Peptides against a protein of PDB entry 7C96. Designs and how they scored, part 21

Target 1, 73 residues: chain A of PDB entry 7C96
Amino acid sequence: PVIPDDFRCPISLELMKDPVIVSTGQTYERTCIEKWLQAGHGTCPKTQQTLTSTVLTPNYVLRSLIAQWCEAN

## One batch from the design tools (peptide; aimed at target 1 H41)

Design b2_p21_2_s1 (made by RFdiffusion4, then SolubleMPNN; from b2_p21_2 with T3A E6Q E7K E8K E15K)
Fold by OpenDDE base, seed 4:
Structure b2_p21_2_s1 (fold): chain B 73 residues (1-73), chain A 21 residues (1-21)
Amino acid sequence: as target 1 above (73 residues)
Amino acid sequence: SAAEEQKKRLEEIRKELEELE
């Protein structure tokens, strides 16, 4: 089945397993964005906006939606 | 276009992170 674009990490393009929200409001796979930050980057990959914080907030709603989708497909 | 630039940027980032693995 076709994976909804909103369920894919903007970086890896893979189905997100642990989606997290950055300060700009964009969501990425945790491992992807952590690598990006650890590499010394301080901007949002998708928007190029400077991150006001490096705190990553779990996107539980999306995680749940993805889980439900996976169970149904 | 902005969309094309974003796509290209994300591709480059994906490549960069892949090389770090």
Scores: peptide ipSAE 0.676, ipTM 0.905, DockQ to the pose 0.925
OpenDDE base, seeds 1, 2, 3, 5: peptide ipSAE 0.671, 0.669, 0.669, 0.671; ipTM 0.904, 0.903, 0.904, 0.904

Design b2_p21_2_s2 (made by RFdiffusion4, then SolubleMPNN; from b2_p21_2 with A2E T3E E6Q E7K E15K)
Fold by OpenDDE base, seed 4:
Order: structure tokens, then C-alpha cells, then sequence
Structure b2_p21_2_s2 (fold): chain B 73 residues (1-73), chain A 21 residues (1-21)
């Protein structure tokens, strides 16, 4: 089945397993954004906006939605 | 376009991170 775009990490383009929200409000796969930050970057990959914080907030709602989608497909 | 530019940027980032692995 076709994976909804909102369920794919903007970077990896894969179905997110551990989606996290950055300060800009964008959501990425945790491992992807962590690598990006560890590489010394301080901007949002998708929007190029400067991140006001390096805190990564788990997107539990999206995680749940993805899980539900996976169960149904 | 902005969409195309974003797509290309994300592709570059994906490649960069892949190389770091």
C-alpha cells in the first residue's frame, strides 16, 4: 500500500518508527535528525529555519496514527 | 520552484547522512 507522505520522514523518506518534533514544528525520524544535529547542523532540514532548541519531542500522536495505519495495511 | 528546491536539499541531506553511516 501507498504510505501517506505525512508518515514518511522528510529525510529518509521511509515510514517513521520514532517520529520526533523539532523546534520548528517539523517531524522527523529520531535517528535522522539526531545525525543531522550531531553533524553540527543547527537548522531544520525541511524549512532551513534555525532551530531555537535541540530538544526533540516525541510525536506520540503521529506514532499512534502510523501504528494504526500499519495494522490496517 | 520552492518545492523542487526543498526536494533537492532533502536529497542532499539524505546522501550526507548516509555517508556518515
Amino acid sequence: as target 1 above (73 residues)
Amino acid sequence: SEEEEQKERLEEIRKELEELE
Scores: peptide ipSAE 0.667, ipTM 0.902, DockQ to the pose 0.935
OpenDDE base, seeds 1, 2, 3, 5: peptide ipSAE 0.664, 0.661, 0.660, 0.665; ipTM 0.901, 0.900, 0.900, 0.901

Design b2_p21_2_s3 (made by RFdiffusion4, then SolubleMPNN; from b2_p21_2, 6 letters changed)
Fold by OpenDDE base, seed 4:
Structure b2_p21_2_s3 (fold): chain B 73 residues (1-73), chain A 21 residues (1-21)
Amino acid sequence: as target 1 above (73 residues)
Amino acid sequence: SEEEKREEHLEEIRKELEELE
């Protein structure tokens, strides 16, 4: 089955396991965005906007949706 | 286009992070 675009990390292009939301509202796989930040970057990979915060908020809704999709497919 | 530029940027990031692994 084809993975919905909304369920794929913009960076890894893989199904997200631990989706987190950055200050711009975009969601990424935790490990991916953490690596990006640790590399010294302070912008949103997808939008290129400067992040107003480095806080990563778990996207529980998306995580649940992905889990449901995985169960059905 | 903006979409192409965005994808190119994401590709660069993907490559960068891949090398850090």
Scores: peptide ipSAE 0.612, ipTM 0.889, DockQ to the pose 0.919
OpenDDE base, seeds 1, 2, 3, 5: peptide ipSAE 0.611, 0.606, 0.603, 0.610; ipTM 0.888, 0.886, 0.885, 0.887

Design b2_p21_2_s4 (made by RFdiffusion4, then SolubleMPNN; from b2_p21_2 with T3L E6Q E8K E11K E19K)
Fold by OpenDDE base, seed 4:
Structure b2_p21_2_s4 (fold): chain B 73 residues (1-73), chain A 21 residues (1-21)
Amino acid sequence: as target 1 above (73 residues)
Amino acid sequence: SALEEQEKRLKEIREELEKLE
């Protein structure tokens, strides 16, 4: 089945397993965004906006939606 | 277009992060 675009990480383009929200409101796979930050970057990959915080907030709603989709497909 | 540039940028980021693995 075709994976919904909203369920794919903007960086890896793969189905997200641990989606996290950055300060700009964009969601990425935790591993991807952590690597980006560890590489010394301080901007949002998708929007190029400067991150006001390096805190990564788990997107539980999206994680649940993805889980439900995986169960049905 | 703006969307094309975004996709290009994200692709470059993906490739760079892949090299770090």
Scores: peptide ipSAE 0.679, ipTM 0.907, DockQ to the pose 0.925
OpenDDE base, seeds 1, 2, 3, 5: peptide ipSAE 0.676, 0.675, 0.674, 0.676; ipTM 0.907, 0.906, 0.906, 0.906

Design b2_p21_3 (made by RFdiffusion4)
Pose (drawn by RFdiffusion4):
Structure b2_p21_3 (pose): chain A 73 residues (1-73), chain P 21 residues (1-21)
Amino acid sequence: as target 1 above (73 residues)
Amino acid sequence: TAAETERDEMIAEANEALAES
């Protein structure tokens, strides 16, 4: 069960199934960041930096890295 | 863990800032 931290969501602290990127460049689990934005925050959770967009963009390359790691282990 | 502490601190700061707004 050796899970690299880079693959963990800063909020869930678990492996990411649907990693998305916010305008600050930070990556979160979709369900986590969605709840954060639903609670009325307009800030990047990790950096407290205020957001310039609400667009969540899938981090496909990371999804690929995680998927690759999953099959090996 | 350290990661849980850091996360809770980040959430607490954001909640205080939102309550003041």

Design b2_p21_3_s1 (made by RFdiffusion4, then SolubleMPNN; from b2_p21_3, 13 letters changed)
Fold by OpenDDE base, seed 5:
Structure b2_p21_3_s1 (fold): chain B 73 residues (1-73), chain A 21 residues (1-21)
Amino acid sequence: as target 1 above (73 residues)
Amino acid sequence: SEAEKEREERLKLLEERLAAE
């Protein structure tokens, strides 16, 4: 079935396994956003907004929702 | 892997977009 847009990483365009939230509130796959930051970027890939922090917060709610979706599909 | 290559290409695209803005 079609993967909900909110469940896909804006970078990889794939179903997220370890979703993390950046300072702008956008969520990405951890490995993808880490590589983006390590490449020297200080902006949000999706919105181009400047990141006020490089801290990545696990999105446990979304992870749970994705897991539930995977179980049902 | 193919997934890694695709992600790298996507990142490059994003970098180019950012540089153009």
Scores: peptide ipSAE 0.113, ipTM 0.687, DockQ to the pose 0.218
OpenDDE base, seeds 1, 2, 3, 4: peptide ipSAE 0.100, 0.105, 0.103, 0.111; ipTM 0.671, 0.678, 0.673, 0.679; seed 1 fails the geometry check

Design b2_p21_3_s2 (made by RFdiffusion4, then SolubleMPNN; from b2_p21_3, 16 letters changed)
Fold by OpenDDE base, seed 1:
Structure b2_p21_3_s2 (fold): chain B 73 residues (1-73), chain A 21 residues (1-21)
Amino acid sequence: as target 1 above (73 residues)
Amino acid sequence: SEKEKELEERLKKLEEKLKKE
């Protein structure tokens, strides 16, 4: 079935497994955003806003929602 | 892997956009 846009990583466009929130509030797959940061970038891939922090906060709520969606689909 | 290559390409495209901005 069609994956909800909110469940797809803005970078990989794939269903997120370990979603994390960046300082701008955008959520990405951990692996994807880490690669972006490791490449030396300090901006939000989607918004181009400068990140005030490189701390990645797990989005447990979204992770749970995705899990529920996967169970139903 | 193919997925990894695809990811790299997408990251590259994003990087290119950064250069333009």
Scores: peptide ipSAE 0.499, ipTM 0.859, DockQ to the pose 0.218
OpenDDE base, seeds 2, 3, 4, 5: peptide ipSAE 0.494, 0.481, 0.473, 0.492; ipTM 0.857, 0.855, 0.852, 0.856

Design b2_p21_3_s3 (made by RFdiffusion4, then SolubleMPNN; from b2_p21_3, 11 letters changed)
Fold by OpenDDE base, seed 4:
Structure b2_p21_3_s3 (fold): chain B 73 residues (1-73), chain A 21 residues (1-21)
Amino acid sequence: as target 1 above (73 residues)
Amino acid sequence: SAAEKERQERLEKLNKALAAK
């Protein structure tokens, strides 16, 4: 089935397993954004906005939605 | 749209860059 765009990591383009929100409000797969940050980047990959923080907040709502989608498909 | 395509291409390049590391 077709994976909803909002369920795919903007970086890996894969269904997110551990979605996290960055300071800009965008969501990425944790491992992907961590690698991006570790590479020395201080911007949001998708929007190119400067990150005001490197804190990654788990997106539990999206995680739940993805889990539900996986169960149904 | 053209803007969406450009964004997608950029993100795909990011994916490749991260995968190479």
Scores: peptide ipSAE 0.159, ipTM 0.703, DockQ to the pose 0.125
OpenDDE base, seeds 1, 2, 3, 5: peptide ipSAE 0.025, 0.143, 0.141, 0.145; ipTM 0.523, 0.690, 0.686, 0.688

Design b2_p21_3_s4 (made by RFdiffusion4, then SolubleMPNN; from b2_p21_3, 13 letters changed)
Fold by OpenDDE base, seed 5:
Structure b2_p21_3_s4 (fold): chain B 73 residues (1-73), chain A 21 residues (1-21)
Amino acid sequence: as target 1 above (73 residues)
Amino acid sequence: SEAEKLRQERLQALEEKLAEE
């Protein structure tokens, strides 16, 4: 089945396993966005907005939704 | 602008590299 767009990381374009939210409200795979930040970038890859914080917040709701989708498909 | 286009191309290339890891 087709993976919902909201379940795919904007960077890897793959189904997210550990989704995290950045300061702009966009969600990425943790590993992907950490690599982006470690490379010295301070912007949101998807929106190009400057990040007001480098804190990554786990998106537990999305993680749960993805898990449910995986169980059903 | 040309500068913006170049920036976008660079960002896209970096995202693609990260996706391959």
Scores: peptide ipSAE 0.092, ipTM 0.639, DockQ to the pose 0.134
OpenDDE base, seeds 1, 2, 3, 4: peptide ipSAE 0.090, 0.087, 0.087, 0.090; ipTM 0.639, 0.653, 0.653, 0.642

Design b2_p21_4 (made by RFdiffusion4)
Pose (drawn by RFdiffusion4):
Structure b2_p21_4 (pose): chain A 73 residues (1-73), chain P 21 residues (1-21)
Amino acid sequence: as target 1 above (73 residues)
Amino acid sequence: SAERETRITEQFEYYANLENS
């Protein structure tokens, strides 16, 4: 069960199934960041930096890295 | 699990407290 931290969501602290990127460059689990934005926050949770967009963009390359790691282990 | 939900809630509260400070 040796899970690299880079693959963990800063909020869930678990492996990411649907990693998305916010305008600051930080990556979160979709369901976690969605709840954060639903609670009325307009800030990047990790950096407290205010957001310039609400667009969540899938981090496909990370999804690939995670998927690769999953099959090996 | 309940422990998972508690941990996630605590992280939300942690980050909300940083924003309020």

Design b2_p21_4_s1 (made by RFdiffusion4, then SolubleMPNN; from b2_p21_4, 15 letters changed)
Fold by OpenDDE base, seed 5:
Structure b2_p21_4_s1 (fold): chain B 73 residues (1-73), chain A 21 residues (1-21)
Amino acid sequence: as target 1 above (73 residues)
Amino acid sequence: SKEKEKKIEERFKEFEEKVKA
């Protein structure tokens, strides 16, 4: 089935399993954004905005929505 | 997945170039 754009990680372009929100409000797959940060970047891949924090907040709402979508499709 | 890893690396390059621009 066609995966909703909001359910795909901007980096991996795949369905997110552990979506996390960065300081800019964008959501990425945890492993992907962690690798980006480990590479020495301090910006949001998608928006290019400088990250004010390296804290990654789990996007539980999206995680749930994705799970529901997967169950239905 | 190595394939996934390659895709991620490719995306990183795209974003890195965007940062430099």
Scores: peptide ipSAE 0.546, ipTM 0.866, DockQ to the pose 0.795
OpenDDE base, seeds 1, 2, 3, 4: peptide ipSAE 0.545, 0.539, 0.545, 0.543; ipTM 0.866, 0.866, 0.866, 0.866

Design b2_p21_4_s2 (made by RFdiffusion4, then SolubleMPNN; from b2_p21_4, 11 letters changed)
Fold by OpenDDE base, seed 2:
Structure b2_p21_4_s2 (fold): chain B 73 residues (1-73), chain A 21 residues (1-21)
Amino acid sequence: as target 1 above (73 residues)
Amino acid sequence: SAEKEKRIEEQFEKFEAKVKA
């Protein structure tokens, strides 16, 4: 089945398993954004905005929605 | 899976390259 765009990581384009929110409000797969930050980037991959914090907040709502979708499809 | 992990790595590299350009 077709994966909803909102469930795909902007970087990997894959279905997210551990979605996290950055300071700009954008959500990415944890491993992808951590790799991005470790590479020395201080910007939001999708928006190019400078991150005001490197704290990654788990997107529990989206994780739940994805889990529900996976169970149904 | 190993295949998904490989795809993720490839997409990351492609993405990073596009941002630099």
Scores: peptide ipSAE 0.649, ipTM 0.901, DockQ to the pose 0.431
OpenDDE base, seeds 1, 3, 4, 5: peptide ipSAE 0.547, 0.538, 0.191, 0.541; ipTM 0.873, 0.871, 0.747, 0.871

Design b2_p21_4_s3 (made by RFdiffusion4, then SolubleMPNN; from b2_p21_4, 16 letters changed)
Fold by OpenDDE base, seed 5:
Structure b2_p21_4_s3 (fold): chain B 73 residues (1-73), chain A 21 residues (1-21)
Amino acid sequence: as target 1 above (73 residues)
Amino acid sequence: SKEKEELVQKRFEEFSAKVAA
């Protein structure tokens, strides 16, 4: 089935399993954004805005929505 | 799969290139 755009990581374009929010408000797959930060980048991949923090906040709401979608599709 | 892994890596590199440029 067609995966909703909001459920896909901006980098991998795959269905997110562990979505996390960066300081800019954008959400990415944890593994993708961690790899990005480990590479020495201090910007948001999608928007190119400078990150004010490297803290990653779990997006539990989105995680739940994705889980519900997976159950229905 | 390896195919998906390669696609993800390519996308990652595309974003990285934007920053490096």
Scores: peptide ipSAE 0.498, ipTM 0.865, DockQ to the pose 0.774
OpenDDE base, seeds 1, 2, 3, 4: peptide ipSAE 0.457, 0.404, 0.491, 0.451; ipTM 0.858, 0.843, 0.864, 0.857

Design b2_p21_4_s4 (made by RFdiffusion4, then SolubleMPNN; from b2_p21_4, 14 letters changed)
Fold by OpenDDE base, seed 5:
Structure b2_p21_4_s4 (fold): chain B 73 residues (1-73), chain A 21 residues (1-21)
Amino acid sequence: as target 1 above (73 residues)
Amino acid sequence: SMEKEKRIEERFKEFEEKVKA
């Protein structure tokens, strides 16, 4: 089935399993954004905004929505 | 997967180029 855009990681382009929110409010797959940060970047991949923090906040709401979608499809 | 890793690398390049612009 067609995966909703909001459920896809901007980096991997795949359905997110462990979505995390960066300081800019954008959500990415944890492993993907961690690789980006580890590569020495301090900006949000999608928006190019400077990250004010490297803290990654789990997006539990989105994780739940994705889980529900997967169960239904 | 290897395909996923390759895609991620390609996406990184895209974003990096965007940063440079």
Scores: peptide ipSAE 0.620, ipTM 0.885, DockQ to the pose 0.849
OpenDDE base, seeds 1, 2, 3, 4: peptide ipSAE 0.619, 0.616, 0.617, 0.618; ipTM 0.885, 0.885, 0.885, 0.886

Design b2_p21_5 (made by RFdiffusion4)
Pose (drawn by RFdiffusion4):
Structure b2_p21_5 (pose): chain A 73 residues (1-73), chain P 21 residues (1-21)
Amino acid sequence: as target 1 above (73 residues)
Amino acid sequence: TPAEELATELKEQLEEATEEL
């Protein structure tokens, strides 16, 4: 069960199934960041930096890295 | 760890903000 931290969501602290990127460049689990934005926050959770967009963008390359790591282990 | 502490703090902020809503 040796899970690299880079693949963990900062909020869930678990492996990411649907990693999305916010305007600051930070990556979160979709369900986690969605709840954060639903609670009225307009800030990047990790950096407290205020957001310039609500667009969540899938981090496909990371999804690929996670998927690759999953099949090996 | 610092990552666990930061996640706890964010969760607490999220609960508080939900209660206020």

Design b2_p21_5_s1 (made by RFdiffusion4, then SolubleMPNN; from b2_p21_5, 15 letters changed)
Fold by OpenDDE base, seed 5:
Structure b2_p21_5_s1 (fold): chain B 73 residues (1-73), chain A 21 residues (1-21)
Amino acid sequence: as target 1 above (73 residues)
Amino acid sequence: SSEEEHAKKILQEIEEALKKQ
């Protein structure tokens, strides 16, 4: 079935396995956003807003929702 | 789509930057 937009990483466009939230509130696959930061960028890929922090917060709620969706599909 | 084009640009920037490191 079609993957819900909220479950896909804005960068990889794939179902997220380790979703993390950046300071702007956007969620990405951990590996994708880490590579973006490693590349020297300090902005949110989706919104272009400057990140006030480089801390990545695990989105446990979304991880759970994705897991539930995967079990059902 | 717009989101796909944007994602493509982001991926390209990541790959190009990491390639130079």
Scores: peptide ipSAE 0.447, ipTM 0.868, DockQ to the pose 0.776
OpenDDE base, seeds 1, 2, 3, 4: peptide ipSAE 0.439, 0.433, 0.437, 0.431; ipTM 0.865, 0.864, 0.866, 0.864

Design b2_p21_5_s2 (made by RFdiffusion4, then SolubleMPNN; from b2_p21_5, 14 letters changed)
Fold by OpenDDE base, seed 4:
Structure b2_p21_5_s2 (fold): chain B 73 residues (1-73), chain A 21 residues (1-21)
Amino acid sequence: as target 1 above (73 residues)
Amino acid sequence: SAEEEHAAKILEEIEKAEKEQ
Protein backbone atom coordinates (compact mmCIF):
# COMPACT_ATOMS: atom_id res chain seq x y z
CA PRO B 1 0.00 0.00 0.00
CA VAL B 2 0.95 3.65 -0.34
CA ILE B 3 3.12 4.80 2.52
CA PRO B 4 2.05 8.12 4.05
CA ASP B 5 4.60 10.84 3.32
CA ASP B 6 5.05 11.61 7.00
CA PHE B 7 6.05 8.02 7.63
CA ARG B 8 8.87 8.04 5.11
CA CYS B 9 12.35 9.34 5.79
CA PRO B 10 13.04 12.47 3.73
CA ILE B 11 16.41 10.99 2.84
CA SER B 12 15.90 7.27 2.26
CA LEU B 13 12.27 7.73 1.23
CA GLU B 14 11.59 4.50 3.06
CA LEU B 15 9.31 3.72 5.95
CA MET B 16 11.10 4.86 9.08
CA LYS B 17 12.06 2.28 11.66
CA ASP B 18 13.86 4.51 14.13
CA PRO B 19 12.61 8.04 13.55
CA VAL B 20 14.48 10.85 15.26
CA ILE B 21 13.80 14.57 15.45
CA VAL B 22 16.48 17.15 14.74
CA SER B 23 16.63 20.68 16.12
CA THR B 24 14.57 22.04 13.22
CA GLY B 25 11.71 19.75 14.10
CA GLN B 26 12.13 17.54 11.05
CA THR B 27 12.16 13.78 11.49
CA TYR B 28 14.51 11.35 9.78
CA GLU B 29 15.57 7.75 9.99
CA ARG B 30 18.31 7.69 12.62
CA THR B 31 20.84 5.97 10.40
CA CYS B 32 20.34 8.44 7.58
CA ILE B 33 20.70 11.61 9.60
CA GLU B 34 23.63 10.22 11.55
CA LYS B 35 25.45 9.54 8.30
CA TRP B 36 24.67 13.06 7.15
CA LEU B 37 26.10 14.50 10.33
CA GLN B 38 29.11 12.20 10.20
CA ALA B 39 29.74 13.51 6.71
CA GLY B 40 30.40 16.86 8.33
CA HIS B 41 27.11 18.57 7.61
CA GLY B 42 25.44 20.82 10.11
CA THR B 43 22.23 21.54 8.27
CA CYS B 44 18.81 19.97 8.10
CA PRO B 45 18.63 17.96 4.87
CA LYS B 46 14.96 18.78 4.36
CA THR B 47 14.96 22.49 5.11
CA GLN B 48 18.64 23.39 4.70
CA GLN B 49 18.37 25.24 7.99
CA THR B 50 21.39 25.25 10.24
CA LEU B 51 21.02 22.83 13.12
CA THR B 52 21.28 24.50 16.50
CA SER B 53 22.17 21.12 17.95
CA THR B 54 23.23 17.71 16.73
CA VAL B 55 21.13 16.01 19.38
CA LEU B 56 18.74 13.46 17.92
CA THR B 57 15.50 12.97 19.81
CA PRO B 58 13.59 9.72 19.30
CA ASN B 59 10.15 10.31 17.87
CA TYR B 60 8.32 7.63 19.77
CA VAL B 61 4.91 8.92 18.82
CA LEU B 62 5.66 8.61 15.14
CA ARG B 63 7.31 5.27 15.70
CA SER B 64 4.12 4.05 17.29
CA LEU B 65 1.95 5.45 14.53
CA ILE B 66 4.09 3.75 11.92
CA ALA B 67 3.88 0.48 13.80
CA GLN B 68 0.11 0.76 13.93
CA TRP B 69 -0.02 1.51 10.24
CA CYS B 70 2.16 -1.48 9.45
CA GLU B 71 -0.11 -3.75 11.44
CA ALA B 72 -3.12 -2.52 9.53
CA ASN B 73 -1.47 -2.71 6.12
CA SER A 1 9.43 14.55 -7.79
CA ALA A 2 11.28 17.43 -6.23
CA GLU A 3 11.45 15.59 -2.93
CA GLU A 4 12.91 12.52 -4.58
CA GLU A 5 15.47 14.56 -6.46
CA HIS A 6 16.51 16.32 -3.29
CA ALA A 7 16.73 13.05 -1.41
CA ALA A 8 18.93 11.65 -4.15
CA LYS A 9 21.33 14.55 -3.77
CA ILE A 10 21.52 14.00 -0.03
CA LEU A 11 22.19 10.31 -0.47
CA GLU A 12 24.87 11.10 -3.00
CA GLU A 13 26.59 13.40 -0.54
CA ILE A 14 26.42 10.76 2.16
CA GLU A 15 27.80 8.11 -0.14
CA LYS A 16 30.59 10.35 -1.30
CA ALA A 17 31.60 11.09 2.26
CA GLU A 18 31.54 7.44 3.22
CA LYS A 19 33.83 6.56 0.35
CA GLU A 20 36.26 9.28 1.28
CA GLN A 21 36.39 8.35 4.94
Scores: peptide ipSAE 0.597, ipTM 0.902, DockQ to the pose 0.681
OpenDDE base, seeds 1, 2, 3, 5: peptide ipSAE 0.596, 0.594, 0.592, 0.594; ipTM 0.902, 0.902, 0.902, 0.902

Design b2_p21_5_s3 (made by RFdiffusion4, then SolubleMPNN; from b2_p21_5, 13 letters changed)
Fold by OpenDDE base, seed 4:
Structure b2_p21_5_s3 (fold): chain B 73 residues (1-73), chain A 21 residues (1-21)
Amino acid sequence: as target 1 above (73 residues)
Amino acid sequence: SPEEEHAEKIRKEIEKALEEQ
């Protein structure tokens, strides 16, 4: 089945397992965005906006939605 | 697609940076 775009990490393009929200409101797979930050970047990969914080907030709602989708498909 | 091309660029940047650290 076709994976909904909102369920795919903008970086890995794969179904997210541990989605996290950055300061810009965009969601990424945790490992992907952590690598981006570790690489010395301070911008949002998707929007190129400057991150006002490096805090990564778990997107529990999306995690649940993805889990539900996986169970149904 | 533009999204795929952008994603590829990001992944390459990550790879390059981490390999150089």
Scores: peptide ipSAE 0.663, ipTM 0.902, DockQ to the pose 0.747
OpenDDE base, seeds 1, 2, 3, 5: peptide ipSAE 0.659, 0.658, 0.660, 0.655; ipTM 0.901, 0.900, 0.901, 0.901

Design b2_p21_5_s4 (made by RFdiffusion4, then SolubleMPNN; from b2_p21_5, 13 letters changed)
Fold by OpenDDE base, seed 1:
Structure b2_p21_5_s4 (fold): chain B 73 residues (1-73), chain A 21 residues (1-21)
Amino acid sequence: as target 1 above (73 residues)
Amino acid sequence: SAEEEHAEEIRKQIEEALKKQ
């Protein structure tokens, strides 16, 4: 089945398992964005905006939606 | 697509940077 675009990480392009929200509001797979930050980048991969914070907030709603989708498909 | 190409570039940057650490 076709994975909804909103369920795919902008970096890995795969179904997110541990989605996290960055300061710009964009959501990424935790491991992907952590590697990006570890690489020394302080910008949002998707928007190129400078991150006002490196805090990663779990996107529980999306995580749940993805889980529901996986169960149904 | 543009999104796919951008994603690939990001992944490449990550790999290159982490490789040098």
Scores: peptide ipSAE 0.654, ipTM 0.908, DockQ to the pose 0.769
OpenDDE base, seeds 2, 3, 4, 5: peptide ipSAE 0.648, 0.652, 0.653, 0.649; ipTM 0.907, 0.908, 0.909, 0.907

Design b2_p21_6 (made by RFdiffusion4)
Pose (drawn by RFdiffusion4):
Structure b2_p21_6 (pose): chain A 73 residues (1-73), chain P 21 residues (1-21)
Amino acid sequence: as target 1 above (73 residues)
Amino acid sequence: EEEEEEEREEESEKWKEEMEE
């Protein structure tokens, strides 16, 4: 069960199934960041930096790295 | 390393409390 921290969501602290990127460059689990934005916050959770867009963009390359790691272990 | 883990847990907990409020 040796899970690299880079693959963990800062909020869930678990492996990411649907990693998305916010305008600040930080990556979160979709369901976690969606709840954060639903609670009325307009800030990047990790950096407290205010967001310039609500667009969540899938981090496909990370999804690939996670998927690769998953099959090996 | 243990201290960084603890900080990360505390930050997560704080964010969850803020979402509940």

Design b2_p21_6_s1 (made by RFdiffusion4, then SolubleMPNN; from b2_p21_6, 11 letters changed)
Fold by OpenDDE base, seed 5:
Structure b2_p21_6_s1 (fold): chain B 73 residues (1-73), chain A 21 residues (1-21)
Amino acid sequence: as target 1 above (73 residues)
Amino acid sequence: KEKEEEEKKKKAEKILKEIEE
């Protein structure tokens, strides 16, 4: 079925398995954003805003919602 | 809708390529 937009990583466009929130509030798949940061980028891929921190916060709520969606589909 | 989706896809592809290289 159609994957909800909010459940897809802005980078991979795939269903997120380990969603993390960056300083701008945007959520990405952990592996994707980590690679972006490791490549030397200091901006939010989606918004181009400068990241005030490189800390990646797990989006537990979204992770749970995605898990529930996967179980139902 | 589709145009915006296309934009997101194009942007994502560019980023994805960037991190893969």
Scores: peptide ipSAE 0.480, ipTM 0.841, DockQ to the pose 0.709
OpenDDE base, seeds 1, 2, 3, 4: peptide ipSAE 0.472, 0.471, 0.467, 0.468; ipTM 0.839, 0.838, 0.837, 0.837

Design b2_p21_6_s2 (made by RFdiffusion4, then SolubleMPNN; from b2_p21_6, 12 letters changed)
Fold by OpenDDE base, seed 5:
Structure b2_p21_6_s2 (fold): chain B 73 residues (1-73), chain A 21 residues (1-21)
Amino acid sequence: as target 1 above (73 residues)
Amino acid sequence: MEEEEEEQKKKAEEILKKIEE
């Protein structure tokens, strides 16, 4: 079945397993955003907004929703 | 939906390119 847009990482376009939120509020797969940051970028990949912090906050709600979706599909 | 999906794909590829650089 089609993966809900909100469940896909804006970078990999794959179903997120470890979704994390950046300072702009956008959510990405942890590994993807970490690679982006490690590459020296300080902006939000999707919005191009400057990140006020490089802290990555786990999106627990989304993680749970994705898990539920995976179980149902 | 198809057009938007294509747009997202294009953007994702651009991001990935930057990561690989």
Scores: peptide ipSAE 0.349, ipTM 0.803, DockQ to the pose 0.943
OpenDDE base, seeds 1, 2, 3, 4: peptide ipSAE 0.332, 0.331, 0.319, 0.334; ipTM 0.797, 0.797, 0.793, 0.798

Design b2_p21_6_s3 (made by RFdiffusion4, then SolubleMPNN; from b2_p21_6, 13 letters changed)
Fold by OpenDDE base, seed 1:
Structure b2_p21_6_s3 (fold): chain B 73 residues (1-73), chain A 21 residues (1-21)
Amino acid sequence: as target 1 above (73 residues)
Amino acid sequence: DEKKKEEEKEKAKKILEEIEK
């Protein structure tokens, strides 16, 4: 089945397993965004906006939605 | 929009190239 766009990481384009929200409100796969930050970047990959914080907040709602979708598909 | 989707894929490829080097 077709994976909803909102369930795919903007970087890897794969189904997210551990989605996290950055300060700009965009969500990415934890592994992807951590590598981006570790590479020395301080901007949001999707919007190019400067991150006001490097804190990554788990997107539990999306994680749950993805889990439900995977169970049904 | 397929064109916009393709542009996002292209952008993603460049980002992956950065984090995987």
Scores: peptide ipSAE 0.429, ipTM 0.833, DockQ to the pose 0.732
OpenDDE base, seeds 2, 3, 4, 5: peptide ipSAE 0.422, 0.420, 0.425, 0.428; ipTM 0.830, 0.829, 0.831, 0.831

Design b2_p21_6_s4 (made by RFdiffusion4, then SolubleMPNN; from b2_p21_6, 17 letters changed)
Fold by OpenDDE base, seed 5:
Structure b2_p21_6_s4 (fold): chain B 73 residues (1-73), chain A 21 residues (1-21)
Amino acid sequence: as target 1 above (73 residues)
Amino acid sequence: SLKKKLEELKKAEEIRKEIEA
């Protein structure tokens, strides 16, 4: 079935496997956002806001929800 | 607005091209 928008990375548009939250509160696939940051960018891909931190926090809640969805679909 | 949303999607596409290719 159709993948919920909240389960897709704003960058890759693919189902997230390792979702992480940036300082702006947006969630991305870890590998995607890491590549963005490593390229020298310091802004949020989705909102264009400047990141106050480059720390990536695992979104465990979303990860669990995605896992449950994958098991059911 | 719709226009803003489309611009955001366009930007996301540019980002994808930069990091995925």
Scores: peptide ipSAE 0.471, ipTM 0.837, DockQ to the pose 0.359
OpenDDE base, seeds 1, 2, 3, 4: peptide ipSAE 0.469, 0.440, 0.464, 0.471; ipTM 0.837, 0.825, 0.834, 0.838

Design b2_p21_7 (made by RFdiffusion4)
Pose (drawn by RFdiffusion4):
Formats: structure tokens, C-alpha cells, sequence
Structure b2_p21_7 (pose): chain A 73 residues (1-73), chain P 21 residues (1-21)
């Protein structure tokens, strides 16, 4: 069960199934960041930096790295 | 002046942390 931290969501602290990127460059689990934005916050949770867009963008390359790591272990 | 600006920035960060909690 040796899970690299880079693959963990800063909110869930678990492996990411649907990693998305916010305008600040930080990556979260979709369901976690969606709840954060639903609670009325307009800030990047990790950096407190205010967001310039609500667009959540899938981090496909990370999805690939996580998927690769999953099959090996 | 630089120390006063740093103290203001720390206060603003603390207020922002409280708003996020």
C-alpha cells in the first residue's frame, strides 16, 4: 500500500480518481473541489489564492500516471 | 515600512484563513 503523495488529493488525502486542475495550477479530486466551490468559496484551497475562473479542467496526464501506477500495484 | 507591510500581509492572511474556515 505504498501510495505516492503526489497522487493524493489535498482535501480527500486519498488517491485521485478524477483529478481536475483549477486556474492556480493545483489539482484536486473533482468531487472535493466541487463541494468547495458549492460552499461558496472562490479560493484555491491549498494556496488561498483567489480563483480567476470556475472551470475545472481534467488533468489527463496525471490520470495516465495514476492509471499506470495502479496496474503495476 | 517593509516590516509594517509584512505585518499587514500576515493579518490579511489570517483574516482570509478565518473566512475559509
Amino acid sequence: as target 1 above (73 residues)
Amino acid sequence: EEEEEEEEEEEEEEEKEEENE

